# Designs tried in a protein design run: peptides against a protein of PDB entry 3WG5. Part 123

Target 1, 218 residues: chain A of PDB entry 3WG5
Amino acid sequence: LAKNIVYVAQIKGQITSYTYDQFDRYITIAEQDNAEAIIIELDTPGGRADAMMNIVQRIQQSKIPVIIYVYPPGASAASAGTYIALGSHLIAMAPGTSIGACRPILGYSQNGSIIEAPPKITNYFIAYIKSLAQESGRNATIAEEFITKDLSLTPEEALKYGVIEVVARDINELLKKSNGMKTKIPVNGRYVTLNFTNVEVRYLAPSFKDKLISYITD
Target 2, 218 residues: chain A of PDB entry 3WG5 as posed
Amino acid sequence: LAKNIVYVAQIKGQITSYTYDQFDRYITIAEQDNAEAIIIELDTPGGRADAMMNIVQRIQQSKIPVIIYVYPPGASAASAGTYIALGSHLIAMAPGTSIGACRPILGYSQNGSIIEAPPAITNYFIAYIKSLAQESGRNATIAEEFITKDLSLTPEEALKYGVIEVVARDINELLKKSNGMKTKIPVNGRYVTLNFTNVEVRYLAPSFKDKLISYITD

## One batch from the design tools (peptide; made by RFdiffusion4, then SolubleMPNN)

Design b2_p16_6_s1 (from b2_p16_6, 11 letters changed)
Fold by OpenDDE base, seed 5:
Structure b2_p16_6_s1 (fold): chain B 218 residues (1-218), chain C 218 residues (1-218), chain A 16 residues (1-16)
Amino acid sequence: as target 1 above (218 residues)
Amino acid sequence: as target 1 above (218 residues)
Amino acid sequence: MVVGIEPISFKDVPRA
């Protein structure tokens, strides 16, 4: 019996245009193989708003379910990473990870201080993050507070408040716990029931280009 | 005889994640209708690097040719807009438009002064823009100078130096001049010969969501 | 890396 394939890929570091390229490449590979899903192991402190929104759109255009997994322990889906998670078909977190702190900024000053975004921009992203939460059936109030209070949550809190769907220690536990769940947003216009009963896990490595760009941007 | 469809859509303003959404939506519509091509009328002063790179990737993943048209007169494909153009299947410009000025910045200070990007970032984008030019068979030296000299070109200069493919006053002239040209990058792994002999031009309007976000971001 | 007029970024939360 042809085993269902689940791809797993890692995205680590700042959310940039290159991060978009990684998402796009990984999802495209999984789409081409008609995978049951792709799991993105995400560890990010934040990044660019435009890249973030593009990544969200790319996820939403996926022909297969995209699962964001905040992993390993010590990882975060901070700032831009939270938006990406909220835009995905399923969110999982490992124990000892975090999500939130989504306040938009204009950047950093030369002394490392934050340059605050004007209210116009902040309000835009409040509306945006709330929309992501609402569309995915997740907690829009908490999503707003990720900005207004710069709130960060533990996995257990995020699960409790309906921000995420799964707390899992590893990929095997994630597959087990998410088996039979419906995606929080549609795939090709339909909410998909995940089937992980007879799956082969395939890991996607960063391309040489991915490694080079990561090396340059780190 | 079923007329070949060419879509035309406008993208105006800063390159952001929303601009990516516009590109994605417009290209997707054109793909679904198996259009001969989509023309994006572009007028931008620049924007976010991540959104730009995502847009480039989305264009390169298009199932149909994506033509960037710097239009109307007075428009520019400045900064991020130049990268998008260089990443596309064909570049056209109207007389009285401009392209270039691609120096990366970290942002603007409170007093409106530019915060310069560190050499590491500048060098990254030099490599990136040169790669786009090389892959599309366009002038990589000029592409580099768009950053190093913050160079801007007229349509005639850009054509002369092999940065763009067409100078056209309007859509009709663009279609006429680009008919029979090969795309500068592949579509689905193949360089496509454009066929505009018997086409119907269809204009795509911004969605209500597009208008709302544009209104909020302006 | 931002190319353009108003880069909106999200804060980088320092990793412990």
Scores: peptide ipSAE 0.114, ipTM 0.397, DockQ to the pose 0.284; fails the geometry check
Fold by OpenDDE base, seed 1:
Structure b2_p16_6_s1 (fold): chain B 218 residues (1-218), chain C 218 residues (1-218), chain A 16 residues (1-16)
Amino acid sequence: as target 1 above (218 residues)
Amino acid sequence: as target 1 above (218 residues)
Amino acid sequence: MVVGIEPISFKDVPRA
């Protein structure tokens, strides 16, 4: 039986191979403890597409629900963060956060300008993000516009448009509001109804390595 | 008589000469065991055209049905992967995956920009991909647009347009949905009706070499 | 001839 435990971990900064390692570690810990869910407090400006895709896969392969919580106020799930959120079992946002701006790029020029991705890459990620949205029962039109219009949304807009499931000020409100919701994608082939009654909240602290890398990437 | 065995193997990463060796090894094992079919769980961003063409030939020469399954969620059969899929006996996609974006390129510039293929190369692969689609009874117009428009599709779109045959969440659903379907290309000169009743699923694990190369290419 | 996608990045949204 699932333990009445909910893990909470923070992932902040650029999405990289190290971010994948963080996701993998945190989810694995929660899986091993047969937790009811893990909440990832996400604050990212974006990052690498390869790492992002690996993270999405890791989330979708999770044995427990993975909730992406854009937190704290002032945080974002920007660019790669939006894909990660759309690939998750539930998206929550705190007031004062944002989501979107998903246009892929090849990088930055020496002058700091964006090197645009060729149409093939843009179209690839349009299909990818639409697929994530469609599978999760989220707004695929808006998901496309996150790329084609570089759209960014407030929590209220994102909720209204059916991009996210919850607006919550803190973990307690998140647990309260998401209690009884079904995951937007399956866990082990089944949509799970979240049960956050009488849960113990366990915080996973960043490792020393996590702190060091966050210090470098921040 | 064909054994009620279905092999499943994963091929992930760039399409290279090593990927050909993986396909060849996996298909050969399944052939030797007179399996009902082999399912290749494919996740690729693309790769080398030469390796791709060799893989297509190896699939088409298979003594058993080769099913390309774009899996898991978040995976793609991008670029070279689309050609491989179109050359196979059956294409399945998991929700949250993508297919397409087939425009050939010569490579990448030092600045990370795409070096465009000359028209003669583009036209060659247009003819090639159309031929694969036509032979397999799949949508040749869309196959062309995978190149000319760098089109990418969701599983639902690909199914709707007649590019693929099955959308399935997992191996069990794939087996269930594809049971009784005819292969889209012949096996030993005949279109085979897939029989997935009472099958034993055997997973082929990556070799140590496969793991090492995946580690390098990931 | 390479038929593939190189490491793709997503733009960093400037911190507002």
Scores: peptide ipSAE 0.042, ipTM 0.321, DockQ to the pose 0.250; fails the geometry check
Fold by OpenDDE base, seed 4:
Structure b2_p16_6_s1 (fold): chain B 218 residues (1-218), chain C 218 residues (1-218), chain A 16 residues (1-16)
Amino acid sequence: as target 1 above (218 residues)
Amino acid sequence: as target 1 above (218 residues)
Amino acid sequence: MVVGIEPISFKDVPRA
């Protein structure tokens, strides 16, 4: 029986247009190989709103389930990363990771202070993040509070509040725990039941370009 | 009689956090030397809204007049550049330059298509750009249309519509034409009458870091 | 350091 393939790829650092390219490349490879799913190991402090929205759209257009896994321990899906997670087919977090802190900012001042987004922008992203949560059957109230209270959650809290679906220490535990779960958003118009029985895990490496860009933006 | 000094510095390329650093550095140098003014030769296709707002604030906090000069011919103060100009003490344009096209975008898609900003964001920046125009006694209706109609203007049109104050071919003509003009916004709480009689022009060069960043972002 | 949803970009006007 053809082994179901699960791809795993790492996305680390700021969410930028280059991060979109990484998502697109990784998902495309997994789609081409008719993978059961792709797991994106995500560690991001945040980044660009535009890139975030594009990534969310790319995930939503995926022909296969895209699992966002906040990994490794110590990682975060902060700010833009939270939106990406909420837009994905399944969210997992490793112990010692965090999710949230989604208040939009205009940037940082020279002294490192946050330049606050005007209420209109904040309200836009409140509506947006709530929409992502609602569409995925996740906690829209907490999603809003990721902005309004600048809330960050532990994996246990996120699971408890219905923000995420899985807490897992590693890929093996993730596959085990997510086996039989339905995607939180549709794939090709249908909610898919994940089947991670007898799967082959394939790791995708960053391209040379990806490595270079990450180095420059870090 | 101590020659009144006018500094001239070039800012070219995308408006980013690094552009803010350039503005800050240039203005600070000119402030320290008690310059009559600083002229920023601006050529930008646009950039980040946050950096733009920081730059506007930095200009408004300047202890000396900051003149935005869209230069050289072929240059533009597009998008973010228009906001910066509207936030400045005086706007000049060289023939063959443009100003406007201020519609906020979330970014570009992979195919290079514009990702439109939602109406709420657009409305925010409409209000913001109109405020800048009003505060500087410039045409707020046209400022709005820079967004709503994605309007771009020639120097002659911009002058005619009361968006800018000077059309000048070079620094010498700019100094000549702007001599005796009042700043469009206050400097240290007062509108300053520009005195460019018997001035020394000092050019500020980009730092090594500025050159490197420009090269990387270009 | 949580980098907030970074800025709204304004259009790069395509240089004709």
Scores: peptide ipSAE 0.042, ipTM 0.455, DockQ to the pose 0.723
Fold by OpenDDE base, seed 3:
Structure b2_p16_6_s1 (fold): chain B 218 residues (1-218), chain C 218 residues (1-218), chain A 16 residues (1-16)
Amino acid sequence: as target 1 above (218 residues)
Amino acid sequence: as target 1 above (218 residues)
Amino acid sequence: MVVGIEPISFKDVPRA
């Protein structure tokens, strides 16, 4: 029987327009090969709202399930990363990771202090993050609190509160636990039941450009 | 008589956090040498609002006058570039350049279409751009129209309407025309009368990092 | 291409 392919790729660092390009490239590869899913190992402290929203849109338009996996231990889906996760087909977290802290800001001042977003902007993103949670059948109350309380959660808490779907130590456990789950948002207009029996895992490497940009931003 | 130094540096491309670093580096060099001014030859299609606001803040905190010079011919201070210009001590434009088109957006969709900013965000930036214009004694009505009408102006129009202070073909003409002008915002709490008699022009080159990022973004 | 002002960013949270 033809093995279903699951792609795994890593996206680490700030959410930028380049991060969008990475998402697009990785998802496109997996789409072209009719993969059962792509798992994005995500580790981000946050980033740009524009890039984040574009990434969410790209995920929502994916022809295959996109699983956001906060990985490895010590990683975070912080700030923009939480929005991306909430916009995805399935959220998984490794033990020792975190999610949340979604308060929008205008930036950092010269002294490193946060420039707060105007209330009108904050309210917009409260509505936006709640919509992502609601559309994906996740906890919209907690999603709001990621902004209003700058809440951050452990994987266990996130699972408990219905923010995420899976806690898994590695790809194998993720595949095992998510097997038979329905996507939290549609793929091509339909909710997909994940089938990770008899899968081949293929890792996607960063491009030269990816490596170069990573080198610059680290 | 000791020659006053005027620094000239180029900032080209999208407004990002790296652009902030460039502004900071260039202004810092000029500050350290107690330059009469720094001229930033600006050519930008726009960019991030966060970086823009931080750049404006950095300019406003400068110990020396920062002159934004839209240069060379064909260049623009578009979108974020207009805000930066309006936040500066003096705006100059070369013939054949443009300024304006300040409408905020959330980004671009996968198909390249603009994702419009919510009205609340647009209104925030209307207030912000008007404040920059008012604080610098420039045309706040036109500043608003840079957003509401997505207005773009030629140097001649911008000068006519009181948006900018100088139209100049080159650095020499800029220095000549701006000599004796007062800064449009304070330097260290005081409006400065520019003295460009007996000046030495020093050009600042991009760092290796600047070149690398430019290579990646082009 | 005129790039619009992208008004909003999200804070970078310190890594755990």
Scores: peptide ipSAE 0.091, ipTM 0.376, DockQ to the pose 0.851; fails the geometry check

Design b2_p16_6_s2 (from b2_p16_6, 11 letters changed)
Fold by OpenDDE base, seed 2:
Structure b2_p16_6_s2 (fold): chain B 218 residues (1-218), chain C 218 residues (1-218), chain A 16 residues (1-16)
Amino acid sequence: as target 1 above (218 residues)
Amino acid sequence: as target 1 above (218 residues)
Amino acid sequence: MVVGIEPISFKDVPRK
C-alpha cells in the first residue's frame, strides 16, 4: 500500500552524470518508502544529452510517480530540462518560470558562439522529443518547436498548449491541483490516479557530494 | 625572444568545460612567460565534443607550441584525447600508452550499453578528425579508422603510421628527441623549429578548483 | 573504460 508520503527533492544546475545519480538516489529512496509520489523541484539551464536520456529512462522505470516541478519563481526547465519534464509523470511550473529552448548543439566556441549540431543530430532529437510528448499525451507540435524555433514558454502558455499539467505557486498548491489527476505516463504499466489527500511531505537533502559538485560547477 | 623555458602541466580525466579552462590557463601562463613550448601530460578516457573542439581551437590559437604528451605509462589519449592530440603542434607518447577509439556516441544507457550516434554525427566527426590529421601532416586514413574501426594504437604503431612524432619515456627524452623538429601545425602562422637546447623545465600545478573537480568526478 | 566522445550537448539557457 502506498504510504500517504510525498517526497520533495531539489535538482539544480547542469544536467550531467551526477544529475543522473541524484535522480536515481531520490527516486530510490521514495520507492523504498512506497511513497505516493516524488516531486523534483527542477532548475536547470541544460546539459548533456546522454545524462538526459538516462534520467528519462530512470523516470520511466520508476515504481512511483515522478513529478517535475519547475521551481522556484525564476527557475527554468531549459534545454535538457524540457526533455526530462516531458518524460515525467506530471509537469508543474511555478509562476515566473520557463520551459523550452531544446535545440541540440555541439557546444560553445571560445568566443561564446554556438557550435551548431549537424542536421542529423537535430533531427534525432526532434524525433526523440516528439516521442516523449506523444507518449505522455502532450503537445508534440510544440515539443518539436522547442527545437526548430528554440521556443521558450511561460507556465501559462505551456498549460494552454497542453505541454504541462499544473501551474502552482508552491508544493501545497501543487498537491491540491494535481490531486485526482492521472499520470501522463504509466507507472509499472498502469496510469495512476494521484491521491494527495492527507499526505505527509518529506524533503530530501542533497548529499554532501551533491552539494560539493554544485559548488564547483557554479 | 622565446625564453629557454618549457612548461609542463598535467591534464587527467574526462574532457569537459573545466578541462578547457585548464588548457586555457596553462597555455596562457606559458604565453605570458614567452616559453619555448608547453608540454601537456595527457591522460584521458574521453569526454565532451564541445569541450574537445574548444580545446583544439585554443591550441591552434596558441602563441607558443603546445605538445601533447600521453603520459605516464598506462595513460591514454582516448576518444576526445585523440582529437586534441591531432590538433596539437607535436604528439608524443610514453611506452605503455595508447591513442585512438574516437567513435562518437550519444552516451551510455542505464545498463551501460552505448547509445549510438546517428550516422550524420559520425560522418561529421570523421570529416573533422581527417581535417586535423591533414592540416598537421599526419595520417588521415588512420584518423578516420580511429572512428570507423574504433582503432586503438600503441606508441610504436602510432609512430610507424605517422600519427605521432615521438615516443619518449620521460620529459628529458621528449625534449631531446623533439629538439630541432618542426611543429606539425603553425604557431602564429609559421611552422616553428623547436629549440630545447639548454631549457629550464617548469611544472605548473593544478589549481585548487582543478583538484577538487578531479576528486568529485572520480 | 574509454568514454566515447559525447558530441551532443544542450545549450545552457541563462536564467532570465
Scores: peptide ipSAE 0.083, ipTM 0.597, DockQ to the pose 0.875; fails the geometry check
Fold by OpenDDE base, seed 3:
Structure b2_p16_6_s2 (fold): chain B 218 residues (1-218), chain C 218 residues (1-218), chain A 16 residues (1-16)
Amino acid sequence: as target 1 above (218 residues)
Amino acid sequence: as target 1 above (218 residues)
Amino acid sequence: MVVGIEPISFKDVPRK
């Protein structure tokens, strides 16, 4: 029996238009090869809302399941990263990672202080993040609190509160635990039951351009 | 008599956090040397609203006049670029350039179509752009129409309607025409009369990082 | 430090 393929790709750093291009490239590769899924190892402090929303849309338009995996230990799906996770087919977190802190801001002042978003914008993103949670059957109350309380959660808390689906130390444990789970959002209009019983894991390397951008953004 | 210095720097491409860093660096250099002004040669298709707002704030916090110069011919201060211009101490445009098209968007879909911003966000930026125009004594009605009608103007139209202050073919003509003009917003709490009678023009080159980013974003 | 969501973008206007 031909092994089903699971792709693994890393996306690290700020969420930008370049990050969208990375998501698009990685998902497209996995789609072309009719993979069972793609796992995106995500480590982000946040970034741009536009890029975030585009990434969420790209995930939701994926022909295959997209699993957001907050990895490695010490990583976070912070701010924009939480939205991306909530827009995905499955969320996993490694022990020692975090999720949340989703308050929208206009930016940073010269003194490094946060420029607060107007209430209208904050309320927009409250509605948006709640919609993502609701659409995926995740905890919409906690999703709101990621903004209103600037809440951050551990993997264990996030699992307990129904924000995420899996806590896993590595790819193998993730595959084992997520096997037989249904995607939290549809793939091509259908909720998919994941099948990781006989899979080959393929790692996707960043392109030269991706490497260069990462080097500059670090 | 020691010549007053006018710095000229180029900022080209999408408005991002890196663009903010460029503005900050260029303005800081000019501030440190107590320049009469800095001219930013701007050519942008638009970009991120956060970066734009930060850039506007940085300009408004400048210790010296910041002149936005849409240059060279064929360049634009489109979208975010218009806001930056409206937030500056003086706007100049070269013949054959354009300004406007300021409708906020959430981004682009996979098919390249615009994802429209919700009315709440659009209205926020209408208020914001009007405030910039009003604060600078520029045409607030046209500023609104940059959004509501997605209006774009030639330099001649923009001058006629009181959106900009100068049409100039080059730096020399700009200096000549803007000499004796008052800044449209205050510098250190005061409206400044520009003095370009005895100036040395100094060009600021992009940093290595700036060059690298520009190369990647082209 | 968590980078906040920057909620709004502006369209890239094609160079004519």
Scores: peptide ipSAE 0.074, ipTM 0.586, DockQ to the pose 0.788; fails the geometry check
Fold by OpenDDE base, seed 5:
Structure b2_p16_6_s2 (fold): chain B 218 residues (1-218), chain C 218 residues (1-218), chain A 16 residues (1-16)
Amino acid sequence: as target 1 above (218 residues)
Amino acid sequence: as target 1 above (218 residues)
Amino acid sequence: MVVGIEPISFKDVPRK
C-alpha cells in the first residue's frame, strides 16, 4: 500500500523575502511528491508585512495542506507569524509556545523604541487578519485583539478560543490528533480530510543558503 | 453557437503609470475581441493618485465591462486599488482579501513615517471617492470612511455594506455568481447584463515588461 | 498621492 508522505520542515527567525523563498521551496517539494501534507515547524518573532502577505498567498495557492506547527517549546508565532498561521490549512502549537502580538509598526528608532504605525496601516491589518480568521473559521475577534490589545495566547488558550486546532508535544502527537481533521481552508477549492494513517514522515533539511540567511538575520 | 469570451488578466503591485499601461493593454485586447467582459485580478497596496485617476477614466471609457476581482486570497485593493474598484463595472473579492484604507498621503519620511496630505487634498479625494461610489450605486458613506477613518473591510463586510457585488473563491464561482448581473456603471451609455453562459475563459499573460516592472516594484 | 503602505514591519516580540 503506497504510504502517504508527510513532509516536515523548519522555518526559524525573522519573516523576510528569504522566508518566502523557504516556504515556496518546501511547499513545492511537497507538491511535487503529492504529499498528504507539509508541516512547517515555525519559530518567529515577526518580520516584514510584505513577506508575510506573500507567504500567506503562497500557502493559499498550495496544492497540498500546509500545517503550521509552532514548535519546539519556547517557540512563538509572534506578529507576522500569527498571520501566517491564520492563513494556513491547520495550526498546531506545542506546549510552552505562544501566538499573537500582531500590532504593525513602522520600525524601531535608534534607541530601540517602536515607531508606531499610523491608524491607516493598523486598520488595514485589522481587516486583513480578521479576513484570514473568518476565511479559516477561526476567532476573528481574538484575531483583531492580537492587534488592538497586542494580545498573546498560550496554546491552551488559543485552542479554547478557536484560534488554533491542535496542541501537540511532538510530530507524532500532531499526526495522531490531526488525523481525520478537515483543513480550515480549501486545497484546490476543496476542504481536505487529513489522512495520517500509515504515513512516512520525511524531514526537509534547510538549504545551505537557508542556514546562512538564518545565521545573518538572527 | 459562438462562445462568449471572458478575458482574465492579472495586475499586481504598486499603482503607477506602468499599471495604467497594463490596464489599457488588457482592456484594448478584450475590446478588439468583442469580449463579454474582462476580469482584472487585482492585488495592490496602493500607489499614485494620478495613475489611479487615469486608470479609472480608462475603465469608464471601456467598450466592454471591466470586473475588478480582488484575488487571490491575501490580496488587497488597498488605497488606490479601492478607487479603481469603485470606478469599475463590477467588484468581486475572494475570501481572505481586503479593500479600503484610502487616505491620501504625500509620501513617507526617511524614518518611514507618513507625510500627511493637507486638508485640501484630503477633501478633494473625499469628494472624488464619493462620486465614484454614487455613480456606481455603491455605499458612498463607507467610501468616505475609507478616507476619514482609514477604514478597511473584509469581503463579507464589503458585500454587506454595499461596497462590492460578489464574494467568490475563484473565477468559476465569480462567473457563476455574476451571471445575469447588471453592470454598476454603464458601458457605452447602457447598463449591461453580464452573460456568462457557455463562455470561454481566456487568460492574458503579463508581458515581459509587466513581469520586470512587477519584480522591480515589489 | 495615494501611496502604498509598504514596507510595514511587525513588532518583533523579543524572546524571553
Scores: peptide ipSAE 0.059, ipTM 0.332, DockQ to the pose 0.261; fails the geometry check
Fold by OpenDDE base, seed 1:
Structure b2_p16_6_s2 (fold): chain B 218 residues (1-218), chain C 218 residues (1-218), chain A 16 residues (1-16)
Amino acid sequence: as target 1 above (218 residues)
Amino acid sequence: as target 1 above (218 residues)
Amino acid sequence: MVVGIEPISFKDVPRK
């Protein structure tokens, strides 16, 4: 029996239009191979709202399960990263990672202070993040608090509160723990039970363009 | 008598945090040389609001006059570019350029459609753009219409309505026409009369980083 | 193509 393929790719840094292109490319490759799933190792401090919303939509349109894995230790799914995670088919976190801090901002002033978003924007994203949580059967109250209290959670807290599905130290443990789980949102209109019993893990490397952009933006 | 130095630099493409760095670098170089002015040849379709606001603030904090020159023909100071222009000490446009279209958006959807900003955001930027126009003695009514009607103007219209100060075909004509003009906002708390009678024009080239980023983002 | 002012970003959380 042909081994079920699981792709693993890394997305690190700010969420931008380029990050959308990375998500799209990675998911498309995995879709073409009819992968059992793609695991996106996510480490982001945040980024653009538009790119975030587009990424969420791209994940929701995926023909395969998209697993967001906050990895490695020390990584975060901060701000925009939390929305992306909440929009995905399964969320995993490595020990020593964090999720949350979702308050929308207009940006940073020259002195590094936050330019606050008007209440209407904040309320829009409260509604949005709650919808993502509700649609995925995750904790909508905590999702709201990611904005209203700028809450950040450890993996253990996030699991306990029903924000995420898995705490795993590495890809092997992630596959083991998520095996037999149902996706939190539909894949092509159906909730999928993940099968990681006989899988080949394929790592997707950043493109040359990805490396070049990372080199410039880091 | 030491020739008064005028710097000329080009900023092309989307307004981003990197664009802020370019503005900051260019203005800082010109400040260090106590230049009579720096002319920024601007060609932008728009960009980020935070970067735009930071650029405006950086211009307002400049120790030398910052002239925004929408150049070359076919260029635009669109969206964020209009705000930047309105925040500057003098606006010039080359024939065949445009200014305006300042409606704030949340971004673009996957299908390329605009995600509309909520009315509060729109109203915020209406107030902001009107303040820039009022502070610079430019047409605040037209500035509002850049948002409410998504208005774009030709150089001739922009000059006629008091949005800009100069229409010029090239740097030489710009220097000639702007000679003796007072800055539309203060430089170090004082309105400066531009003196371009005995000037050396120095072109600032993009850094290697600038070229590399442009290559990647274009 | 006129790219509108994109007013909203999400807070970048410094990596601890």
Scores: peptide ipSAE 0.029, ipTM 0.452, DockQ to the pose 0.881; fails the geometry check

